# Peptides against a protein of PDB entry 5D63, part 4

Target 1, 292 residues: chain A of PDB entry 5D63
Amino acid sequence: SLRRGIYHIENAGVPSAIDLKDGSSSDGTPIVGWQFTPDTINWHQLWLAEPIPNVADTFTLCNLFSGTYMDLYNGSSEAGTAVNGWQGTAFTTNPHQLWTIKKSSDGTSYKIQNYGSKTFVDLVNGDSSDGAKIAGWTGTWDEGNPHQKWYFNRMSVSSAEAQAAIARNPHIHGTYRGYILDGEYLVLPNATFTQIWKDSGLPGSKWREQIYDCDDFAIAMKAAVGKWGADSWKANGFAIFCGVMLGVNKAGDAAHAYNFTLTKDHADIVFFEPQNGGYLNDIGYDSYMAFY

## One batch from the design tools (peptide; made by RFdiffusion4, then SolubleMPNN)

Design b1_p26_4_s2 (from b1_p26_4, 22 letters changed)
Fold by OpenDDE base, seed 2:
Structure b1_p26_4_s2 (fold): chain B 292 residues (1-292), chain A 26 residues (1-26)
Amino acid sequence: as target 1 above (292 residues)
Amino acid sequence: MLTKEQLEKKKKEKEEEEEKKRKEEE
């Protein structure tokens, strides 16, 4: 079953992703096929899948940027019915905005079926051009038509997944205590994470004993990421991943505060030094506390 | 920032103070 999370949804046949045109929050905004750049934030192409309680394999799909939901126009079962962004709620009962998402017959891609109409989200004619029509179309779960098959690339992690990544790291102290602040986290590419760091003013900040030292840098970075998240996305129910750690050196006579994020594959953590913007696999400290 | 040792010391002191208060209220 598809887990709650943020997904980049890519067509199985052509290099096109499900895109909310211009990221507009207006009702009736077209959802279209659009090109994407790997390992970057594709701003209009991120979707929060929220599972509907007690309805198997059924979700709402909230566009992360606009905060609007994927909507089948009038819930029509006619082939070629427009799929648009529309205002809604995560746990709506409106069948126009309810999508059953299950594995296709190939076992790797998914199909997206409207709950009411039983039609499928279709990249019309497999058109790879920017702005290509996405529509509801007749289909079956078992057919191999790539126009209706989608890869759900997970762009977020649950708190449990983050916790597991931390637990695998060799630079965690035996007395480690982690504090989980949120349930689901968008994981940023390092380039985006670094840009937030640059824009925060931290590169120009001067270290000062106690009054603005390692903990201030680390907290300022987390605050900058939090603000960036709030300013960038209209959807709710997720956070941006940026951790703070407190660590002690091997000798036990020095402590440091620093940040961390997840690696590209979400399997491991990487340490980030907010005083210089460096990424390190070993920062020289073992973490005894983290919050994220 | 406090070291781990300093943090642990503060926690212990707080626990001791709380225990003392409980004994005085009994």
Scores: peptide ipSAE 0.036, ipTM 0.464, DockQ to the pose 0.148
Fold by OpenDDE base, seed 1:
Structure b1_p26_4_s2 (fold): chain B 292 residues (1-292), chain A 26 residues (1-26)
Amino acid sequence: as target 1 above (292 residues)
Amino acid sequence: MLTKEQLEKKKKEKEEEEEKKRKEEE
């Protein structure tokens, strides 16, 4: 079954993603096919899938940028019915905004069925052009039509997945305690993470003994990421991944505070030094505490 | 192993002891 998370949803037939046109929060904004750039934030193409309790394989899909939800216009079962962004809530009972998402017959892609109409999200004619129509269309779960098959590229991690990534890292102290602050985290590309660091003013900040040292840098970075998240996205129910660690060196005579994020595959952590903006697999310290 | 806070406390204590010794030698 599909897990709760943030997804980039890509057509199985052509290099097109499900895009909320112009990222508009207006009711009735078209959802369209649009090109995307790998390893970047595709701002209008990220969707938070929230599972509906006690309804098998059924979700709402919230656009991260607009905070609006994928909506089948009037819940119509007619082929060609518009799929739009519309105001809603994560746990709505409105069948226009409820989507059953399950694996297709190929075992890798998903189909997205409207809960009420039983029609499927369809890239009309498999059109790869920017702004191509996405609509509700008749179909079956077993049909191999690529117009109705979608890859769900997961762009987030759960707190449990983050915890697991930390636990497998060799630079964790035996006394390690982790504190989880949120449930789901958007994982940023390093380029975006670095840009937030630059925009925070930290590159120009002066290290000063105690008054503005390693912990201040690390906390300032986390605060900058938090603010960036709040200012960039209208959806709720997720955070931006940026951890803080406290570590001790192998000799046990020095301690440091630093940041960390996740690798692209979300399987491992990478350390980030907020004093210089460097990414390191080994920062020279073993973490005894983290919060994220 | 010492936490950052513990390390800082130890450094401060050491500095205070060294300063006390310097004042006793003057």
Scores: peptide ipSAE 0.036, ipTM 0.504, DockQ to the pose 0.239
Fold by OpenDDE base, seed 4:
Structure b1_p26_4_s2 (fold): chain B 292 residues (1-292), chain A 26 residues (1-26)
Amino acid sequence: as target 1 above (292 residues)
Amino acid sequence: MLTKEQLEKKKKEKEEEEEKKRKEEE
């Protein structure tokens, strides 16, 4: 079963992703096929999948950028029916915005079926061009048509997954206490994380004993990421991953505050030093507290 | 930054030093 999360949804046949045109929040904005750049933020191509309680394998798909939802126009079962962005809510009962998402016959890709019409999200003719039509189209779950098969590249982690990644890290103190602030986290590429750090002014900030030291840097980074998230995305129900840790050295005579994020595969954490923008696998401290 | 334990230790050391000064002035 597909987990709640933020996904980059890529066609199984061609290098095209499901894109909300111009990231517009206007009702009726076309959802189209568009090229993407791996390992970057594809701004208009991120979708929050929210599972519907008590409806098996059924989700709403909220565009992260616009805050609007994937919508089958008039819920029509006619092949070629437009799929658009439209205002909605995460737990809507509107069948135009309810999507049953299950594995295709290949066991790797997914098909996206409209709950009401029973038609499938289709990259029409497998067109790889930017702006290619995405529409509802007739199909079956067992059909091998790549126009209706989609890879769901998960771009987020749950709090539980983040917790598990932390628990696997060797630089965690025996007294560690983690505080989970949110339920789902968009994980940023390091390049984006670094850019936020640069834009925050932290690279030019002066370390000052106690008044602006390690904890201030770490909290300032967390705040900068939070602000970036709020300013960048219109969807709700997720956060941007940026942790703060307090750590103690092996000798137990020095403490430090620092940040951390997740590795690309989301399996591990990497430490981030907000005083210099460095990424480290070992920062020289064992964390006794984190919040994220 | 100091741990809570380090802060408590420093506080105790300061209190002991202040108490020592008071005893030397008596």
Scores: peptide ipSAE 0.035, ipTM 0.463, DockQ to the pose 0.191
Fold by OpenDDE base, seed 5:
Structure b1_p26_4_s2 (fold): chain B 292 residues (1-292), chain A 26 residues (1-26)
Amino acid sequence: as target 1 above (292 residues)
Amino acid sequence: MLTKEQLEKKKKEKEEEEEKKRKEEE
């Protein structure tokens, strides 16, 4: 079954993703096919899938940028019915905004069925052009039509997944205590993470003994990421991944505060030094505490 | 940043926990 999370949703037939046109929060904004750039933030193409309690394989899909929801216009079962962004709530009972999402017959892609109409989200004619129509269309779960098949690329991790990634890292002290602040985290590409660091002013900040040292840099980075998240996205119910660690060196005579994020595959952590913007697999310290 | 005293306390606590675990396995 599909897990709660943030997804980039790509067509199985052509290099097109589900895009909310112009990221507009207006009711009735078209959802369209659009090109995307791998390993970047595709701003209008990220969707938070929230599972509906007691309704098997059924979700709402919230656009991260606009905070609006995927909506089948009037819940119509007619082929060619528009799919739009519309105001809503994560646990709505409106069938226009409820989507049953299950594996297709190929076992890799998913199909997205409207709960009420039983029609499927369709990239009309498999059109790969920017702005191509996405509509509700008749179909079956077992047919091979790639117009109705979608890859769900997970762009977030749960707190449990983040905890597991930390636990398998070799640079964790035996006395480690982790403190989880949120439930779901958007994981940023390093380029975006670095840009936030640059924009924070930290590259020009002066290290000063105790008054502005390693802990201040690490906390300032986390605050910058938090602010970037709040300023960038209208959806709620997720955070941006950026951790703070306290560590001790092998000799036990020095301590440091630093940041960390997740690797591209979300399986491991990578350390980030906020004093110089460097990414390291080994920062020279073993973490005894983290919060993220 | 942890003081030397704080680092020493953490080391001792770890050693005590490890020793306790060894004694319970015995």
Scores: peptide ipSAE 0.035, ipTM 0.448, DockQ to the pose 0.112

Design b1_p26_4_s3 (from b1_p26_4, 23 letters changed)
Fold by OpenDDE base, seed 4:
Structure b1_p26_4_s3 (fold): chain B 292 residues (1-292), chain A 26 residues (1-26)
Amino acid sequence: as target 1 above (292 residues)
Amino acid sequence: MLTEEELEKRKKEEEEKKKKEEELKK
């Protein structure tokens, strides 16, 4: 079953993603096929899938940028019915905004069926052009039509997954205590993470003994990421991944505060030094505390 | 950032300093 998370949803047939046109929050904004750039933030193409309690394999899909939801216009079962962004809530009962998402017959891609109409999200004619129509269309779960098959590229991690990644890292102190602040985290590409760091002013910040030292840098970075998240996205129910760690060296005579993020595959953490913007697999400290 | 050990060391040093100052006032 598909897990709660943020997904980049890519067509199985052509290099096109499900895009909310212009990221507009207006009701009735077309959802269209659009090109994407791998390993970047595709701003209008991220969707938070929220599972509906007690309804098997059924979700709402919230556009991360606009905060609006994928909506089948009037819930019509007619082929070619528009799929649009529309205001809604994560746990709506409106069948126009409820989507059953299950594996396709190929076992790797998903199909997205409207709960009410039983039609499927379709990239019409498999058109790879920017702005190509996405519509509800008749279909079945077992059909192999790539116009209705979608890869769900998970762009986020749950708190449990983040915790597991930390636990696998060799630079964790035996006294480690982690504090989970949120439930789901958008994981940023390093380039984006670095840009936030640059824009924060931290590269120009002067280290000063105790008054503005490692902990201040690390907290400032987390604050910058938090602000970036708040300023960038209208959807709720997720955070931007940026951890703070406190660590001690092997000798136990030096402590450091630093940041960390997740690797691209979300399996491991990588340390980030906010004083110089460096990414390290070994920062020279073992973490005894983290919050993220 | 200081280790707990360093903080404890500083605390002891401060306590010793205060004790010496009190002894000098007697």
Scores: peptide ipSAE 0.065, ipTM 0.543, DockQ to the pose 0.193
Fold by OpenDDE base, seed 3:
Structure b1_p26_4_s3 (fold): chain B 292 residues (1-292), chain A 26 residues (1-26)
Amino acid sequence: as target 1 above (292 residues)
Amino acid sequence: MLTEEELEKRKKEEEEKKKKEEELKK
């Protein structure tokens, strides 16, 4: 079954993603097909899938940017019914906003069925143009029509997945204790992470003994990422991944505080030095504590 | 940021200082 998480949803037939037009939070905002750029945020094309308790394979889909939900207009079963953004809640009982999401017959893509109407989210005519119509359309789970097949590219990690990535890293001290702060984390591309770092003022900050040293830099980076998240997204129920680590060198005579993020495949961590904006596989310290 | 060893050293120094101050008050 599809896990709770943030997804970029891409058509299986053409290079088009499910896009909330202009990221608008207005009720009735069209959801359309739109081009996307790999390894970027794709601001209007991220969807938080929240599983509905006791309803198999059924979710709400919240647009991360607008905080509104994917909505089948009037819950109509007519082919061509508009799919829009609309105000809602994660655990709504409104069948217009409930979507059954299961694997298609190809075993890699998903189909998105409206719970009430039993119609499927369809990129009409497989149109790859920006602004192409996405609508509810008749179909079956077994059909191979790529207009109704979607790849769910997971853009977030659970706390458990993050913990597992840390555990695989060789630069963890035997006394390591990790503290998980949130349940689900949007993982940023390095370019975005770096931009947040630049905008924080840290590149111009001066290291000063104890008063503003490594721990201050690391905490300031995490605070900057947190603020960026709050300022950028209207959806709730997730955080932006940015960890803080405390580490000790091999000799045991030096300690350091630094940041870390996840690699693109979410399988590993990479260290980030907030004093210079560098990404490193080895920062020269073994972590005895982290919070993220 | 201080190491654990540095923190222990400082704690010992503070305890010794406190002991000396208490002896001076007697």
Scores: peptide ipSAE 0.059, ipTM 0.537, DockQ to the pose 0.179
Fold by OpenDDE base, seed 2:
Structure b1_p26_4_s3 (fold): chain B 292 residues (1-292), chain A 26 residues (1-26)
Amino acid sequence: as target 1 above (292 residues)
Amino acid sequence: MLTEEELEKRKKEEEEKKKKEEELKK
């Protein structure tokens, strides 16, 4: 079954993603097909899938940017019914905003069925144009129509997945203790992570012995990422991934504080030096503590 | 940031300094 998480939802037939038009929070804002850029933040095209307790394979889909929810207009079963953004809650009972999401017959893509109407989210005519209509349409689970098949590209990790990535890293000290702060994390591309670093003022910050040294830089970076998250997204129930580590060198006579994020495939961590904005596979320290 | 070993070293040095100061006051 689909896990709770943030997804970029891409059509299986054409290079188009499910987009909330202009990222607007207004009720009735059209959800449309739109082009996307790989390995970037597609601001209006990220959806938090929240599983409904005790309802198998059923979710609400919250637009990360607007904080509104995918909504089938009037819950109508008529083919061509508009799919829009609408105010809601993560655990609503409104069937207009409940979506059963299961694997299609191809075993890779998903279909998105409205819980009430039993119609499917459809990229009308498979139109790859920006602003193409997305609507509820008649269909079946086993049908091979690519207009109703969607790839769910996971853009987030659970705390457990992050923990597993850390555990695989060779630069973890035997005394390592990790502290998990949140449950689900949006993982940023390095370009975005670097831009946050640049905008934070850290590149112009002066290292000063103890009063503003490695730990201050590392904490300031995490704070900057947190603030960026709060200012950028209206949805709740997730965090932005940015870890802080404390490490000791092999000789045990030097300690360092630094950041880390996840690699593109979310399988490994990469270290980030907030004093110079560098990414490293080996920062020269073994981590004995992290929080993220 | 200091290592735990460095912190312990500093504590010992401070304790030794305090003992010497107390001895000088006697």
Scores: peptide ipSAE 0.061, ipTM 0.538, DockQ to the pose 0.190
Fold by OpenDDE base, seed 5:
Structure b1_p26_4_s3 (fold): chain B 292 residues (1-292), chain A 26 residues (1-26)
Amino acid sequence: as target 1 above (292 residues)
Amino acid sequence: MLTEEELEKRKKEEEEKKKKEEELKK
């Protein structure tokens, strides 16, 4: 079954993603097919899938940017019915905003069925052009039509997945204790993470003994990422991944505070030095504490 | 940032300093 998380949803037939037009929060804003750039934040194309309790394989889909929900207009079963952004809530009972998401016949892509109408989210005519219509359309679960097949590229991790990634890292001290702050985390590309670092003013900050040293840099980076998240996205129920670690060197005579993020495949962590903006697989310290 | 060991060392040094100061006041 599909896990709760943030997804980039890509058509199985053409290089097009499900896009909320202009990222608008207005009711009735068209959801359309649009091109995307790999390994970047596709701002209007991220969707938080929230599973509905006691309803098998059924979700709401919240646009991360607008905070509005995928909505089948009037819940109509007519082929060609518009799919739009509309105000809603994560655990709504409105069948216009409830989507059953299961594997397609190919075993890799998903189909997205409206719970009420039983029609499927369809990239009309498989049109790869920007602004192509996405609509409810008749179909079946076993049909091989790529217009109704979607890859769900996971852009977030659960707290458990983050914890597992940390546990696999060789630079963790035997006394390590982690503190989890949130349940689901959007994982940023390094380029975006670096840009937040640049915009924070940290590159121009001066190291000063105790009053503004390693812990201040690491916490300032964490705060900058938090603020960036709050300013960038209107959806709730997730955080932006940015960790703080405290570590000790092998000799035990030096301590350091630094940041970390997840690798592209979400399987491992990479250390980030907020004093110089560097990414390292080995920062020279073993972590005895982290919060993220 | 200081290690836990460094903090413990500083604490002991401060305690020793206080003891010496108290002894000088007697």
Scores: peptide ipSAE 0.063, ipTM 0.541, DockQ to the pose 0.186

Design b1_p26_4_s4 (from b1_p26_4, 22 letters changed)
Fold by OpenDDE base, seed 4:
Structure b1_p26_4_s4 (fold): chain B 292 residues (1-292), chain A 26 residues (1-26)
Amino acid sequence: as target 1 above (292 residues)
Amino acid sequence: MLTEEQLKKEEEEKKKKEEEEKKKKE
């Protein structure tokens, strides 16, 4: 089953993603096919899938940027019915905004069926052009039509997944205690993470003994990421991944505060030094505390 | 950021200095 998370949803037939046109929060904004750039934030193409309790394989899809939801216009079962962004809630009972998402017959892609109409999200004619129509269309679960097959590229991690990634890292102290702040985290590309760091002013910040030292840098970075998240996205129910760690060296005579993020595959963490913007697999400290 | 050991050491040094200053006034 599809897990709760943020997804980039890519067509299985052509290099097109499900895009909310202009990221507009207006009701009735078209959802369209649009090109994307791998390993970047595709701002209008991120969707938070929220599973509906007690309804098997059924979700709402919230556009991360607009905070609006994928909506089948009037819940119509007619082929070619518009799929739009529309105001909603994560746990709505409106069948226009409820989507059953299950594996297709190929076992890798998903199909997105409207709960009410039983029609499927369709990239009309498999059109790879920007602004191509996405509509509800008749179909079946077993059909191989790539117009109705979608790859769900997971762009987030759960708190449990983040915890597991940390636990796999060799630079964790035996006394380690982690504090999970949120339930789901958008994982940023390093380029974006670095840009936030640059924009925070930290590159120009002067280290000063105790008054503005490692912990201040690390906290300032986390605050900058938090603010960036709040300023960038209208959807709720997720955070931006940016951890703070406190570590001690092997000798036990030096402590350091630093940041960390997840690797691209979300399987491990990478340390980030907010004093210089460096990414390191080994920062020279073992973490005894983290919050993220 | 200081380790617990470093903090203890600094506190001990501070106490020693305070005690030495008190002894000079007595």
Scores: peptide ipSAE 0.141, ipTM 0.610, DockQ to the pose 0.207
Fold by OpenDDE base, seed 2:
Structure b1_p26_4_s4 (fold): chain B 292 residues (1-292), chain A 26 residues (1-26)
Amino acid sequence: as target 1 above (292 residues)
Amino acid sequence: MLTEEQLKKEEEEKKKKEEEEKKKKE
């Protein structure tokens, strides 16, 4: 079954993603097919899938940017019914905003069925152009039509997945204690993470003994990422991944505070030095504490 | 940021200095 998380939803037939037009929060904003750039933040194309309790394989889909929900217009079962952004809540009972999401017959892609109408989210005519119509359309779960098949590219990690990535890293001290702050984390591309670092003012900050040293830099980076998240996205129920670690060197005579993020595949962590904006696989310290 | 060992050393040095200053005033 599909896990709770943030997804980039890509058509299985053409290089088009499910896009909320202009990221608008207005009721009735069209959801359309749009091109995307791999390994970047596709601002209007990220969807938080929230599983509905006690309803198998059924979700709401919240647009991260607008905070509105995927909505089948009037819940109509007619082929060609518009799919739009509309105000809602994560655990709504409105069948216009409830989507059953299950694997297609190919075992890799998903189909998105409206809970009420039983029609499927369809990229009309498989049109790869920007602004192509997405609509509810008749279909079956076993049909191979790529217009109704979608790849759910996971853009977030659960706290458990983050914890597992940390546990696999060789630069973790035997006394390590991790503190999890949130349940689900959007993982940023390094380019975005670096841009937040640049915009924070940290590149121009002067190291000063104890008063503004490694821990201040690391906490300032965490705060900058948190603020960026709050300022960028209208959806709730997730955080932006940025960890803080405290580490000790092998000799035990020096301590350091630094940041970390996840690799592209979300399987490993990479260390980030907020004093210079560098990414390292080995920062020269073993972490005895982290919070993220 | 200091290690626990570094903090202990600094505290010990501070105590030693305070004891030496007390002995000079006696």
Scores: peptide ipSAE 0.138, ipTM 0.608, DockQ to the pose 0.204
Fold by OpenDDE base, seed 3:
Parts: structure tokens; sequence; C-alpha cells
Structure b1_p26_4_s4 (fold): chain B 292 residues (1-292), chain A 26 residues (1-26)
């Protein structure tokens, strides 16, 4: 089953993603096919899939940017029915906004079926152009039509996955205690993470003994990421991944506070030094505490 | 940011100074 998470949803036939046009929060905003750039934030193309309790393989899809939901217009079963952004809630009973998402016959891609109409999300004619129509269309689960097959590229991690990534890192102290603050985390590309760091003013901040030292830098970075998240996205129910660690060196005579994020594959952590904006696999400290 | 060892050392030094100051007032 598809896990709760944030997904970039890409067509299996052409290099096009499911895009909420202009990221608009207006009811009836078209959802369209649009080009995307790998390893970047595709702002209008991120969708939070929230599983519906007691309804197998069924989700709402909330656009992260707009906070609106994927909606089949009037719930119509007619082929060519528009799919739009519309106001909603994560656990709605409105069948226009309920989507059954299961693996296609190829075992890699998914099909997205409207719960009520039983039609499928279709990139009409497999059109790869920006603004191409996405509509409800007749189909079956076993059909091989790439117009109705979608790759769900997971852009987030659960708290458990983050915890597992930390646990695999060799620079964790035997006394380590982690504190999880949220349930689901959007993982940023390093370029975006660095840009937030730059925009925070930290590159120009002066280190001062105790009054503004390593812990202040690390906390300021986390605060900057939190603020960026709040200012950038209208959807709720997720956070932006940015950890703080407290560590001690091997000699035990020096402590440091620093940040960390996840690697692209979400399997490992990478350390981030907020005093200089560097990414490191080894920061020279073993973490005895983290919160994220 | 200080280590536990550094904090303990500072506390011990502080306590020693306080005891010395008390002895001077007595």
Amino acid sequence: as target 1 above (292 residues)
Amino acid sequence: MLTEEQLKKEEEEKKKKEEEEKKKKE
C-alpha cells in the first residue's frame, strides 16, 4: 500500500508531472501536466497523500503549495471530466476528492482511481506539453496505457524513517537520545537548504563566546527552516526536515551543536555546519542528542 | 557550549571560591 507522504507524481509515459496550475488556491483551478526539474523543489507539483481510515488504498491528495485538494469535477464518470484543485479536508467523505491509489500491472507505477466515479486520472493523449489536460477517464487496473500510469516519487520521510537513518550513522554517541518533533518531513535538496541558510542571515552572523555560539547557530538554522516552511506552503500535517544535534568529540573535551539533513535517497544523514554552510559526512563529533 | 566535564570543573571552582570568601568573612 502507498504510505502517507509527500509525492511528486510523474507520468509513466512522458516527462510530465501532475501540476496545480499557478499553484492557485481557487476552487476549480486546473490540474495539468507540466514539465519538472529533477532534484529541485517543484513548487506546484507536490502532493500530500493522506490515507483514509478503513477505506483500503484510498487517499486525499493535498497540494502542498495551495493547500487545496485534487477534485474530480462533479464526480462525473464521463471521460474527459476535469480534475481540479478544490477546497477540502484531509479526511473528507466527498467522493470527488477520494482517490484509490494502487500499483499498476507493471508493478512500479500507480494508477489513481476516483473512489466514486471509478474513472482514472489520465494525462489526455499523453500530451507532454505544459498545461496538458489531466482528466478522469475510463479504464481498468490491468490496462497498460501509460496515460493513466504514474510514478510516485516520495519527497518526504516519516519520523521513523528519519530515526532509522540516524541510527545507521557511525557518528552517534552511546548515550544518544533523539527527540522527534513531527510525524512527516519534506526533505529539501541541499541547494534549497543552503538558500534558506543564506537568507537567514547566518552567513553574516558573528560567533561570540557563549552568547552566540554553535548552539545559537544551529537553532537559528532550524528556526529559519521552520519559518521558510510556514511561509512557503499552505498545506498542514507535515514539517520541513532540519535537525539539530549536540555532539561531543572523541576526547570528550569539546562539545558542538550543528544541524543535519537527509541524503537524496533518505537512507542516511549528512551533517550541516551552520557557521559556514558546509555539508559533511563527519563533523568531528559524536551526537548524544538530536531533535528534529 | 560546554561539556559535562567542563561544567563540573567550573562548578567546583565556583564552590571553592565561595568557600574561600566565606572563610575571609569569618
Scores: peptide ipSAE 0.138, ipTM 0.608, DockQ to the pose 0.192
Fold by OpenDDE base, seed 5:
Structure b1_p26_4_s4 (fold): chain B 292 residues (1-292), chain A 26 residues (1-26)
Amino acid sequence: as target 1 above (292 residues)
Amino acid sequence: MLTEEQLKKEEEEKKKKEEEEKKKKE
C-alpha cells in the first residue's frame, strides 16, 4: 500500500508531472500536466498523500504549495471531467477529494481512482505539453493505458525512516540519544539546502568564542530551514528535514555542533558544516545527541 | 562548545584559583 508522504507524481508514458497551475490556491484552479526538472524542487508538483482511516488505499492529495486539494469537479463520472485544486481538509468525507491509489497492472506505477465516481486521473491524450489537461476518465484497474498510470516518487521520509538512516551511520556514539520533533519530513536537494544556508547570512557570520560558536551556527541553520519551510509552503502536517547533532571526537577532548540531512536515496545521512557550508561523510566527531 | 570533561576541569581550576586567592588574603 502507498504510505503517507509527499510525492512527485509523474506520468508513466511521457515526462510530465501532475502540476497545480501557477500554484494558485483559488478554488477551481486547473491541475495540468507539466514538465519537471529532476533533483530540484518542483514547486507546484508536490502532493501530500494522507491516508483515510478505515478506507482501504484511499487518500486525500494536498498540494504543498497552495495547501489546496485535488478535486474532481462535481464528482462527475463523465469522461473529461476537470480535476482541479480546491479548498479542503486532510480527512474530508467529500468523495470529490477522495482518491483510491493502487498499483497498476505493471506493478510499478499507480492508478488514481476517484472514490465516488470510480473514474481515473487521466493525462488526456498523453499530451506532454505544458498545461495539458488532466481529467477524470473511465477505465479499469487492469488496463495498461499509460495515460492513467503514474509513478509516485517519494520526496519525504517518516521519522522512523530518518531514525533508521541515522542508526546505519558509523559516526554515532554509543551514548547517542535522538529526539524526533515531527512525523514527516520533506527532504531537500543539497542545492536548495545550500541556498537556504546562503540566504540565512551564516556565510558572513563571524565565529566568536562561546557567544557565537558551533552550536549557534547549527541552531541558526535549523531555524533558517524552518522559516524557509513556513514561508514557502501553505500545506501543513510535515516539516523540512534539517537535523542538529552534538558530537565528540575520538579522543574525547573536543566537542562540536553541526547539522545533517539525508542523502538523495534517503538511506543515509550526510553531515553539514554550517560554518562553511560543506557536506561531509565524516565530520570528525561521533554524535551523542541529535534533534530533527 | 565544551565537553563535560572540559567543563569539570575548568570548574576545578576556578575553585583552585579562588582558594589560592583566599589564602593570600589571610
Scores: peptide ipSAE 0.141, ipTM 0.611, DockQ to the pose 0.205

